# Ledger of designs, part 129: peptides against a protein of PDB entry 3PBP

Target 1, 203 residues: chain A of PDB entry 3PBP
Amino acid sequence: LNEKDLNLILNKSLVMYESLDSTTDVIVKRNVIKQLQFVSKLHENWNSRFGKVDIQKEYRLAKVQGPFTINPFPGELYDYTATNIATILIDNGQNEIVCVSFDDGSLILLFKDLEMSMSWDVDNYVYNNSLVLIERVKLQREIKSLITLPEQLGKLYVISDNIIQQVNFMSWASTLSKCINESDLNPLAGLKFESKLEDIATI
Target 2, 203 residues: chain A of PDB entry 3PBP as posed
Amino acid sequence: LNEKDLNLILNKSLVMYESLDSTTDVIVKRNVIKQLQFVSKLHENWNSRFGKVDIQKEYRLAKVQGPFTINPFPGELYDYTATNIATILIDNGQNEIVCVSFDDGSLILLFKDLEMSMSWDVDNYVYNNSLVLIERVKLQREIKSLITLPEQLGKLYVISDNIIQQVNFMSWASTLSKSINESDLNPLAGLKFESKLEDIATI

## One batch from the design tools (peptide; made by RFdiffusion4, then SolubleMPNN)

Design b2_p21_6_s3 (from b2_p21_6, 11 letters changed)
Fold by OpenDDE base, seed 2:
Structure b2_p21_6_s3 (fold): chain B 203 residues (1-203), chain A 21 residues (1-21)
Amino acid sequence: as target 1 above (203 residues)
Amino acid sequence: SAEEEEHEKIVIDAVGKKIAS
């Protein structure tokens, strides 16, 4: 992590926190609070090592709305609870990957085959979303929060109690984006849907 | 494997639907 990345994470966390109201979904509230707690801790550690970070305010709040159907759903996850959700841009257009974490330490990366339903506030919007499973990543950690950075395509930051890890899925997402944008499915043949996991920071 | 092929097919079909929408 660099100072710029930290600022983006902090700004996003603050915006999410400020968006909380009485109508906010309980899971969303919990995720936002947890994210803010851990990011705040990271910020404190950063300030102690590198000095005070000046946070430039930027509003980056996006939520996926409505019920979801996932196909296929991993059978092993039926007994586990979803803990976090995030949406990650894979290009400069409208193509996105949805990520859901579970309390077994799994991440599932999902593709929406219909138009993505996004909201920048927490209103009562219901849309039936169809999601397709692309990849399951087993982290074997308690996932506290999921963070995305707008300038980092196809990257997801996973925060646990003691570490931040980066999940990079551009190895396949770049091809996926190309297929959609060019209306050509051929490049998907034989593509490996395997993300790269990297430790970013200890917290 | 057959499982991998089925998985690939599911993803391809989904992307196809997206393109057609």
Scores: peptide ipSAE 0.552, ipTM 0.917, DockQ to the pose 0.342
Fold by OpenDDE base, seed 5:
Formats: C-alpha cells, sequence, structure tokens
Structure b2_p21_6_s3 (fold): chain B 203 residues (1-203), chain A 21 residues (1-21)
C-alpha cells in the first residue's frame, strides 16, 4: 500500500509536470519541478537497504508567501516558525485552501481570497492581506515537505522524517466549495472542520 | 461550544465575503 501510494504521488507529479506550459507561472513551474524531484528521490530511496530516505535540506526550503494575516491566528504558534506552504484545489472552479506548516508540527488550513502557491524560492513575495483559519492539524512531528497532486481535490501529502501522511479535508471542503459556487452559506451551519489523516507510507 | 460557534461564524463570514466579491 505504501509503495503504491508513493507511485501514485510520483505519477501524479509527473502528470502535473507534463501539464506545464508557457502560460504557467514561473514560480509554479519551479515548485512543480522541485516537488517532482523530491518525490522522485523518495521513490528511488524507497527500497533502499538502509531503510532511510535522506531528505535533502533543499526540499525543506519551501517558504510561506506573504505577508498575510491569519484570523484567528493560534497564539501558541507565535513562537514557532512557518516551514512550508501549499495551495490545494478543492474544486474544478479553482477554489483553494492554503496550508501552512510550522516547526511545532502543526498544519493550518486557511481560506484564501487570492491565488497563491507554495514557494521554494527565498525571494518570492506574494501579498495576501487576509486568510481565515479553518482548521489546525497537530501532527507533532517535523514537517519537511508538503505535496499537492493534480486531480486530487482537497488532499495534501505531508512528508516528515519517517512517514508520508495524507490530509484529506474534503469532508468540509466539498461543502465549502458548494457554498461558494452556489452563493449559499446555509450548508456551512453546523459543519465540522475536521480533516482525515491517513498514513500513506513509511520512509 | 462557544468557541466552536465563534469559529464557525468567522468561517461563514469569510465565505460570505468571498461570495460577495
Amino acid sequence: as target 1 above (203 residues)
Amino acid sequence: SAEEEEHEKIVIDAVGKKIAS
């Protein structure tokens, strides 16, 4: 199962890479390439005799694009540093959720107003004045990388030292998407913002 | 809980703003 899931990630990453064209944002292109390289390396090292995947420091250099405000911002995270950022599509209408990881092992899922992507470049700068906190997921592990895959709506892959986990937030994101697309807020009433966490692979 | 209700309200308001934009 673990290997199959990794293969799926690799394949989807390849598809995403192949979908890049001249109209694709340069930052997105670079991010996709780096993601692909990372996943490929994971795949290559999957069955290594040493059983350890050496995640290079370069793949932990995803940066949060900002500045932006988060409402509400968890107070306990003020003392921690954001380590990675990712944007995940939740529908075909290009509604997206932003995910930011912190060095305490937390993921925050944010509602975004503006289009953005994760950045592997230190000098990347994108403004977003307001993000709304939807959910905080506490993984209690060092998050090394965030991976998003095309055609996998509401899914985020989190890579830590020893495990790849899938965060699936379609339980609430589908409703959110519907509300946006239909201009109806009623379905949000009583909605629980709880993502499903699943172990995909050990590394 | 009150906190959950407030959280829900914040999200709803945000989505509302998005819809209105």
Scores: peptide ipSAE 0.563, ipTM 0.921, DockQ to the pose 0.286
Fold by OpenDDE base, seed 3:
Structure b2_p21_6_s3 (fold): chain B 203 residues (1-203), chain A 21 residues (1-21)
Amino acid sequence: as target 1 above (203 residues)
Amino acid sequence: SAEEEEHEKIVIDAVGKKIAS
């Protein structure tokens, strides 16, 4: 991760955020906001270690209002840039996993441990979100995009230069969903948080 | 391992918070 790369991702996120309006798809809006929140936190960490960068108004607002916190954040990923973000439903009750990809080929699967508090007022939006790291998947390839299908719970499609891979985390997400819905933590004891990877197609 | 145990604890705590919210 270098300053130029981080700044590029930040600028892209800000441009996307500024483009949000009433005609924008709800899912797109959500993803853009999540991306901005995450990148803002990364930028803050960068500035503290390597110096200050020019910050746009939208970023300042996101920072002041509390961008996403990830617990724990893998230390080695501080040297890499987030490239993509996706949200995957794990049940019909709107429980979801957030996925972020990095330019080292890593995917992190994250859980929102608090209810989302967010205002969509562009001039004064407020949010408070906490994310917990469930799993890190190391693909060791350049990730171009992340795709989700609403009808396929707990599945993420990763597009690289020459391959499409499926990440299936229902092995643990089904248990997670059950725990939430039944208000019972017992099934989590001894659960392995390991996703299944499958090659879907070559490109 | 100790790291795995700590990780499990963190996830359990997170789900607990979600349930309590």
Scores: peptide ipSAE 0.565, ipTM 0.921, DockQ to the pose 0.406
Fold by OpenDDE base, seed 1:
Structure b2_p21_6_s3 (fold): chain B 203 residues (1-203), chain A 21 residues (1-21)
Amino acid sequence: as target 1 above (203 residues)
Amino acid sequence: SAEEEEHEKIVIDAVGKKIAS
């Protein structure tokens, strides 16, 4: 079992969980939940064993395509380190939200306004405001991992020590997607950028 | 609030840039 395989199993388990409804057999429901809990725990252990990639606590993130800059960057997060990064699709047209977690338990949801050229020269940093802060979600717990499912638009799964939570931001992301696809900014006026949090399972 | 207005402006500007790209 490698990390890729574990992620695959976890993703499958999450998909199965989301497929549960009132018509699903009770035994099947229980088994799916148990499997999800087990796999999630394994995933946590895996991350602990191999360690996390620490990202410098700055307004910029280093990636293969990076660096990326965040505007605005929450001042409070300068004291903390980014722990995980995920990309979540919000439509079938390749629009996406970037999520970064921090060791204070915060999630920031970011919009990529421009495509950046890949920068391979880390020593020659060029400021490029390519990421815009949409929302900060304070979970106040240690975030172990971020999981996304391409078939689940605008949903992020956050794995902490004891809980798997779903972050659903389609309440505003659907409008955002519409604005982009229709080239109309008007629907953004008065839009509330507040995600919905749901506890999925206890680990 | 002023903060909310500024935030909204930033988001709108970003989406505008995306549309124009």
Scores: peptide ipSAE 0.548, ipTM 0.920, DockQ to the pose 0.335

Design b2_p21_6_s4 (from b2_p21_6, 10 letters changed)
Fold by OpenDDE base, seed 2:
Structure b2_p21_6_s4 (fold): chain B 203 residues (1-203), chain A 21 residues (1-21)
Amino acid sequence: as target 1 above (203 residues)
Amino acid sequence: KKAEEEHEKIVLKAVENKIKS
């Protein structure tokens, strides 16, 4: 995810928000608002001119939707600021996970695939959302950098104050990769999206 | 960019050391 991609997502979210009216389905309204809020916070690091959209707290409530417990809206992170973004390859193809760090020391792992996102949330009628939250990892450290190595699939290295930590999500990413490549989401049912953390070195 | 490159080098060294250990 780069600035151009983020701007595209933001613009789509804004257009969706502006299209809301009294006849719009409640689920659509909620999803659009959540998406806009989420993307707006990410965008603050790239464009300070956009500012923050004032959204009522009731629309920030997180709800687990879809058969695979995927939530595109990290409601608990609505009060925090994104600090870093990285993209991690999960296979030898072009399937990638997007990672975003926040100033509370948490990481979110996101999938960028509209077709897959729509399949994960049966109740989601918003088709313009490109990001789906897979996992939140709480490190509770000041994150300085997110590093990926081309030879290390499904691994993210996090540099904080005095430590390098590895986040390994291949436990679920291998299954996700298979699902994408085979166009079959069934193996995701019941899958635990829990990454492994390991200390690599002290700085 | 320079800071990221430095951090990448640090991570590469750390990973190499971990594998050797």
Scores: peptide ipSAE 0.448, ipTM 0.890, DockQ to the pose 0.018
Fold by OpenDDE base, seed 1:
Structure b2_p21_6_s4 (fold): chain B 203 residues (1-203), chain A 21 residues (1-21)
Amino acid sequence: as target 1 above (203 residues)
Amino acid sequence: KKAEEEHEKIVLKAVENKIKS
């Protein structure tokens, strides 16, 4: 995800939120609200870094969802601000995991189920889950940066405080990659989604 | 961007050192 993509997601999320009425399904309402809140926090962080779009406080506080539905989204993270985002390749077929860090020291690992381009071309305000929450990692540290290395599939490097940590999720990402490429989700049944943490260096 | 580039260099060095150890 880049800034441009985030802006598109935010705009779509706002439109979806505004389209909600009394006839809208309760599940759809909840999903839209969660997406907007998540995207608003991400956008707030980006705007602070790049000095651009001021999102109205009303929308910042609104628990609203955009085209990316994280199901289930951790409710605790609604009160925290996203600090960093990274995309990690899990195979050579361009399957990707999205990682978002928060100011509470949490990382969320998300699967990009749908390409953003397809999600934005839908004029339909129907909830489409484009991001699936796979894992939450609680580091309980101030995260300064998320670094990915092109030759390191399924690995994320986190700089926090004075430590570099590696998050390795290939234990489950390899199976996920296979499922996607073969269009067979059966191997995901019973799969444990737990990444391995390793200290790499002290800074 | 500059900060991220510096952090990337730090990570690269750390990973190289870890592999050598």
Scores: peptide ipSAE 0.450, ipTM 0.891, DockQ to the pose 0.018
Fold by OpenDDE base, seed 3:
Structure b2_p21_6_s4 (fold): chain B 203 residues (1-203), chain A 21 residues (1-21)
Amino acid sequence: as target 1 above (203 residues)
Amino acid sequence: KKAEEEHEKIVLKAVENKIKS
């Protein structure tokens, strides 16, 4: 995740919030408000760590679509502070997952290219947020660093306390990559988004 | 920046050692 990407997400969230009216479904309102709060906090944390990010005044309305199994918002993380951000390649075609760590020891894995997502929930359509949460990993440790290796697709290395752990999400990321490249998200139906944790070393 | 570079080196060494084991 870079500054441009964060700004884009924030802008989308703001546009969605401004579009709310009295006729909007209560669930939609709640989701949009929650996302705006989350993204705003993320933006604040980014500014504190990396400098001020200017928000563009011109916003483009875009609806995010996806399968029912992908949640649009990590509501439980609103009160926590983001500590690290990393981008992980999942294929050689430049598809990427964004990872954000928090001070509660959580990792969230987010889909970067949201515009390519498609909604398959025909019976219960709800507005998706600009963020697509794929997985939350609870490490319950102080995360010091997020490291990615270019040769290691779908793998994130986490330094916490005196331990290096590998987060391997290729079990689902390979399917996601295929779906994106083929513009067909049907194979994601019923897919379990569970990453594998492995201890690499003690420091 | 310096801290992140050091962490990257540590991870690289750890991964190499894991592969050799």
Scores: peptide ipSAE 0.448, ipTM 0.889, DockQ to the pose 0.018
Fold by OpenDDE base, seed 5:
Structure b2_p21_6_s4 (fold): chain B 203 residues (1-203), chain A 21 residues (1-21)
Amino acid sequence: as target 1 above (203 residues)
Amino acid sequence: KKAEEEHEKIVLKAVENKIKS
């Protein structure tokens, strides 16, 4: 994610929130609120780390495309705060997974479903212009840093509690990459989205 | 930013050591 993308997501979430009224479905309201809070926390983290992000007012007037900013939103993370963000390349074609860490020690792995929509339901392919939740990894540690190495595709290194841990998600990311590049989502059916964890070193 | 750069160096070194082991 870059600053522009984050601003777009934030503005989208704001527009969604502002569109809520008494006629809006309760489930939709809840999800929009949760997503707005999530994105806001992410934005705060961004500002603290990379400086102030300017939100263009014009984006607030745009129609919201798709039902959610993050689909599905992990409800358990509603009360937690995003601590770090990283983008990990999964192929040489510049496809990326976005990882967000939380103060409960959770990692969420997201796909930027902005250009090409992903659907886990092969029978229901919908373009929703949102982030797709792929996997939640519960480390239950205080995450200090997320590190990526350019030569290490589909690998994330997490520093927590004086331990370096590798999260390797190439088991499914290779398939995802293929699906994106070939515009065929069929191979995702039945795929298990389970990353491998390995301790690398104690520091 | 400085802290993250240090962390990156630590990770790089650790990965190199892991590969050599």
Scores: peptide ipSAE 0.448, ipTM 0.889, DockQ to the pose 0.018

Design b2_p21_7_s1 (from b2_p21_7, 14 letters changed)
Fold by OpenDDE base, seed 1:
Structure b2_p21_7_s1 (fold): chain B 203 residues (1-203), chain A 21 residues (1-21)
Amino acid sequence: as target 1 above (203 residues)
Amino acid sequence: MFETKQQIGKFLEKKMKEKLS
């Protein structure tokens, strides 16, 4: 993780925090708060080591808010609780993947199959009652927060106690995006929905 | 686009159900 990335993450976290209101879903609220707290701490540590970093406010955010259902839902996860939620852009349009983390260390990547458009307004929320399971990623660690960067398509940053990891799913998301935009499902046949996990930084 | 997303959803759901079975 470099200075620029950390600054962008912090900026986004601040914007997300400021967008919270009384109607915000509990899961989303928890994610945003935890993210801000953790990133703020990292930023403080960074500044102590390398000097003050300027923070620029305001990014476009796509927000999702429940209630929603996940289908199919992995049987193993019935015993666990969702801890974080994030949306990840997969193209320069409005197509996104939803990610939910659980307290067993699992990430599930989800497709919104009923929503026609996404909201980029920080003050607005998008509701979707149907989420389709695409992939389950088992990290076997406590997930503190999920972070996304608007300029990084199909990339999710997972923050745990001792490491920040990147989940990159553009290997399949690029095809998915194309299928949506071109109204052609043929390329989905034989596609493997396997994301790449990479260690980004040790905490 | 709406119809396409629904069709994709059905496809993905079926695929995942098969995988989890």
Scores: peptide ipSAE 0.599, ipTM 0.936, DockQ to the pose 0.501
Fold by OpenDDE base, seed 4:
Structure b2_p21_7_s1 (fold): chain B 203 residues (1-203), chain A 21 residues (1-21)
Amino acid sequence: as target 1 above (203 residues)
Amino acid sequence: MFETKQQIGKFLEKKMKEKLS
């Protein structure tokens, strides 16, 4: 984890915190708060060790609109609770992967194949999304937060109690992006949907 | 693009179902 990444994490954490409202799930609220606390502590430690890190004032958080369905849903996860959701850009054309974490330490990576929208008012849209399961990543950790960095395509940062891990999708997401953009599915036939997991920082 | 995404979705769903079976 470098200074730039930390800054982005901080920005995102702040944005996430500010986005909390009465409609936010309790679990999400808790996680965001915990994330902010953690990141704040990290920031303090970083500042102490490496000097001051400036936080950018404006940071846009990409998120998926709910409600959504996941197909197929892993049977093993029926006993567990979703804890976090994140949206990861895989290209500059705004193609995205959705990630949901569970309290068993699992991450599911999802493709948004269909979006349905209802409008009760001109300015009031309700979304119903179809999400397709691409990959399940078992971290076997308590996932406290999911962090995406806007400048890092196909990468998700997972924060647990003592470690920050990076999940890198680009091994398959680059191909997926190409397929979408070129309207050609042929490259998917032999593609393995296996993300790379890397420890980036121990806390 | 919409149709492509749907097709991709169907493809992925099938693959995952096979994997989970």
Scores: peptide ipSAE 0.603, ipTM 0.937, DockQ to the pose 0.495
Fold by OpenDDE base, seed 3:
Structure b2_p21_7_s1 (fold): chain B 203 residues (1-203), chain A 21 residues (1-21)
Amino acid sequence: as target 1 above (203 residues)
Amino acid sequence: MFETKQQIGKFLEKKMKEKLS
């Protein structure tokens, strides 16, 4: 973990914290607070060691709104509860992957194959997002928060009690992005949907 | 874009179902 990454994580944590409101899920709210606490501690330790670091510009929080369905849903996850959700950009054209964490330490990476349609009845507008399972990553640890940085495409930072890890899925997301943008599915054939997991820093 | 995403979704869903079977 370098100074730049730490600052970005801190900024993102602050933005997430500020975005909390009465409509925020209790679990998500708790995790965001915990994230801020952990990152703040890291920042304090960093500052004590290397000097003060300025907070960078705030980034817009990207999140999925409304109810969604996941297909297929791994049977094993029926016994567990979703804890966090994040949206990760995979290109500059607004293509994105959705990630959901579970209390068993699993991450699922999801593709949005259907966009929401507006209803003429504003009062009865229902969000129906279709999400397709791409990959399940088992971390075997309690996930406290998920962080995405807008300038880091296809990368997700996972914070647990004692470690920050990076999930990098650009190995397949770059191809996926190309398929979407060019309206050509041929490159998907034979593609391996396996993300790279790397330890970034211990807490 | 919409049609492409739907097609991609179908492909991915099929692939994952095969993996989970």
Scores: peptide ipSAE 0.601, ipTM 0.937, DockQ to the pose 0.492
Fold by OpenDDE base, seed 2:
Structure b2_p21_7_s1 (fold): chain B 203 residues (1-203), chain A 21 residues (1-21)
Amino acid sequence: as target 1 above (203 residues)
Amino acid sequence: MFETKQQIGKFLEKKMKEKLS
C-alpha cells in the first residue's frame, strides 16, 4: 500500500458514505460507516508518518440494490453474523461479484444470477435478488472493511486490525465474464473457483 | 444475457452444493 492507494481507498469510502440514504441496505450502511471510520484513522496515521495525502478522485458506488438471498448458504455460517458487503467489477461491461464478510473471518464471493427488477422475464417470479455462492475464503481474523478500486477488476481489499490483504479472483472471474458476454457456459466446465490471497501492507 | 446469467447461476449452485455435501 502506498500513498496513492490510500488516497483512492479514502475517496471510495467518502463517496460511499455520501451515497447513503434511507433505502440503503443495513449491512451496506454499516460497512460504509465502518470503512470510513477505519480508513480515516489510517489516513491520519499516514499523514503523521509521511505527510499530507490529498483526496483527488471520487468513484461511483456499485452495490447490490434491494433484498437478496444467498444460495447455497453454508451451514457453518448460520451461527455467524454478516459484517461487511462489497461489489467488485470483473469487466468493463459492468458484470460484478458480490462479497460478504462474516464475524468468523470468512468471506463469501457471490454471483448475481437473477436481478429482482427482471424477475418478470422468467417463469418463476423471484422477489429478492438471487446470489449464488461461488467461493468461501477463510481469513481467520476480524474483518473491519472491504475496499474496491474501480480500475482494479476482480480485486477486493480486506482491512483488518493490523493488515490489508488483497483477494484476487480474476483467475476465474475472467472466464465468468466471457461466459456471460458470449452466452456460452462451456468454459466454466472444469474451472477452479479459487481466489488468490495476498498480504498487501501492515497497518 | 439474462437467461445466460440464470443458467450460470444454476451451474454454480449445483457445483457448490456438491462441494458442500
Scores: peptide ipSAE 0.601, ipTM 0.936, DockQ to the pose 0.517

Design b2_p21_7_s2 (from b2_p21_7, 13 letters changed)
Fold by OpenDDE base, seed 1:
Structure b2_p21_7_s2 (fold): chain B 203 residues (1-203), chain A 21 residues (1-21)
Amino acid sequence: as target 1 above (203 residues)
Amino acid sequence: MFETKQQIGKFLEERMKKELS
């Protein structure tokens, strides 16, 4: 990232902030700015490692909102509060995984099993009332925000105080996508639902 | 696809219940 690009992203962050509803929580507004700022940092990191990477204008934000149920719900999480929610596309056919973070530093990856269609449009996001637990990832850190990029399937960026981490679940999500699209559950048998966690950048 | 998702959901739920037991 050059200085011009960073400024552009910051400006976009401000525009996004102002575009939020007046009733939107201040914390959410701050997170919007932070998310875009961190995307810029990620972009810089990618440029340093892989050369020039195009940053897309599209962003994905989700506010924790009910009602929805999680089945099964880990008993340990009853003592904690959900802090962030995000949706991650796993294919180009609109299949997605829902991620919820908790104030204990846990991430849960969830499957929507009732909706016939899913929306990738932030403005038209519909929460499913039924979510099935796939995986719990314990990060043992305060999760400030979750970032998703539409061009990166099955990848979630988790922002904490000192680090940005990538959660990559395509190891199992590719199979899940195939099962959905082909209406065949056989490949799920014996599948390991373990995401890859990688440090992307320090903060 | 709707039925498939429901079946997948059921599969995943049962799997996780066993893991959390």
Scores: peptide ipSAE 0.651, ipTM 0.944, DockQ to the pose 0.466
Fold by OpenDDE base, seed 5:
Structure b2_p21_7_s2 (fold): chain B 203 residues (1-203), chain A 21 residues (1-21)
Amino acid sequence: as target 1 above (203 residues)
Amino acid sequence: MFETKQQIGKFLEERMKKELS
């Protein structure tokens, strides 16, 4: 993480926090609060070491709130609880992937097969009840937060107790985006839906 | 685009069902 990345993450966290209301799903609310708390702490530490950093407010938000269904749902996850949720853009349009974390350290990547509009207002939220399972990633860590950077397509940052890891799914998401935009499913045949996991930074 | 997403969803769902079986 650098100063620019930290500012982007903090900005996103603030926007998400401001969007919370009494109708917000408990999981989403918890995720946003935890993310904000963590990022705020990082920002405070950064300021203490390197001086004050200015943050610009972003008003564009793409988020999904429950209730929702996941099909198929991995049987192994029935005994575990969802802990965090994030939405990741995969192109410069409105195509995105939803990620949900569980307390066993699993991530599931989900496709919204129902059309959703992107929110350009922090006060707006969208419900989608249909999510399709694409991939399960087992991190085997306690996941504290899920973070995305608007300028980094198909990348999810997973924050655990001692490390930030990046999940990069552009290996398949680029093809998926193309299929959606061109209305052609042929490229999906034989495509491997396997994301790349990398360690980014120690906390 | 809507129809395409529905088709993709169906494709992905069937794929995953097979993988989880």
Scores: peptide ipSAE 0.651, ipTM 0.945, DockQ to the pose 0.493
Fold by OpenDDE base, seed 4:
Structure b2_p21_7_s2 (fold): chain B 203 residues (1-203), chain A 21 residues (1-21)
Amino acid sequence: as target 1 above (203 residues)
Amino acid sequence: MFETKQQIGKFLEERMKKELS
């Protein structure tokens, strides 16, 4: 983890925190708070070791609004609770992958194929979205936060108690984006939807 | 693009259903 990445994570953590409202799931709220605490600690450690990191506040958070239908839903996850959600850009055309974490340490990567319905609530504009399961990534960790970085396409940062991991799905997302943009599904045939998991920082 | 996404979704859904079966 470099200074730039840390700064971005901090910014995103702050943005996530600021995005909390009365409609936010309790678990999500808790995780965001925990994440902020964790990242703050990391920042302190960073500052002590490498000097002060100036945070440029980031205001953009790519987020899909629920409720969602996930199809198919992994049977194993019926026993677990969703804890975090993130949206990751996969190209500059604003194609996105949705990621949901669960309290078993699983991540599911989802494709938004159809907007089923939209509703305007007094307080929020909400969507009823169709999400299609692309991949399940089992981390076997308590996931505290999902962080996306605006300049890093197809990358998701997963923060747990003692580690930050990067999920990189550009191996398939680049093809997916191309398929979308070119309206050609042929390249999807035989494509492996396997993300790369890498440890980026141990804490 | 809309139709394409829908088609992609269908493709992915079918793929995953097979994988989970």
Scores: peptide ipSAE 0.650, ipTM 0.945, DockQ to the pose 0.494
Fold by OpenDDE base, seed 3:
Structure b2_p21_7_s2 (fold): chain B 203 residues (1-203), chain A 21 residues (1-21)
Amino acid sequence: as target 1 above (203 residues)
Amino acid sequence: MFETKQQIGKFLEERMKKELS
């Protein structure tokens, strides 16, 4: 149910917002607030059924900023611009996947093989970060925002013009997490890195 | 942990290079 799913996202966003305190990282706090604002706006438009949701630049959780090295980089994406970045936890041990969206509607899922430093402010210095390409997902839609929800490991919500889609990569991320935590790469052999894409709401 | 991630990174990189070739 489209409306139900949107409400779920809203509720989770609210819960995340309520979890903010003085010890919360400023970047995290900012992103959570933006997420809440954005989802709230979506909800309002959904309920009103009058007018189109206007996704403003300010509602994006994170922009791709700073120097990143993505290897290998898909040749097809050289002609396109990165639009959003998100980090998705895959376990409780703080292992994470980075997702970058492009203006062609592509998502790339990336592995951090080195220590990564990121800044969400353009004026802040950021070190070059090494990212390894795991998967490219072609949505062929204008991606306006990337949303992650607390306690939903390996799940990314993609907001496009009139649709919210879920990208679920736990099919491979669970194994990846295990490999990291156990320092055993054997399970990677033969692993299929294919995420599940599902439409959850039409706006 | 650091070494493991680096090894994983190398594995993934090589895999993707093959897929994109």
Scores: peptide ipSAE 0.652, ipTM 0.945, DockQ to the pose 0.434

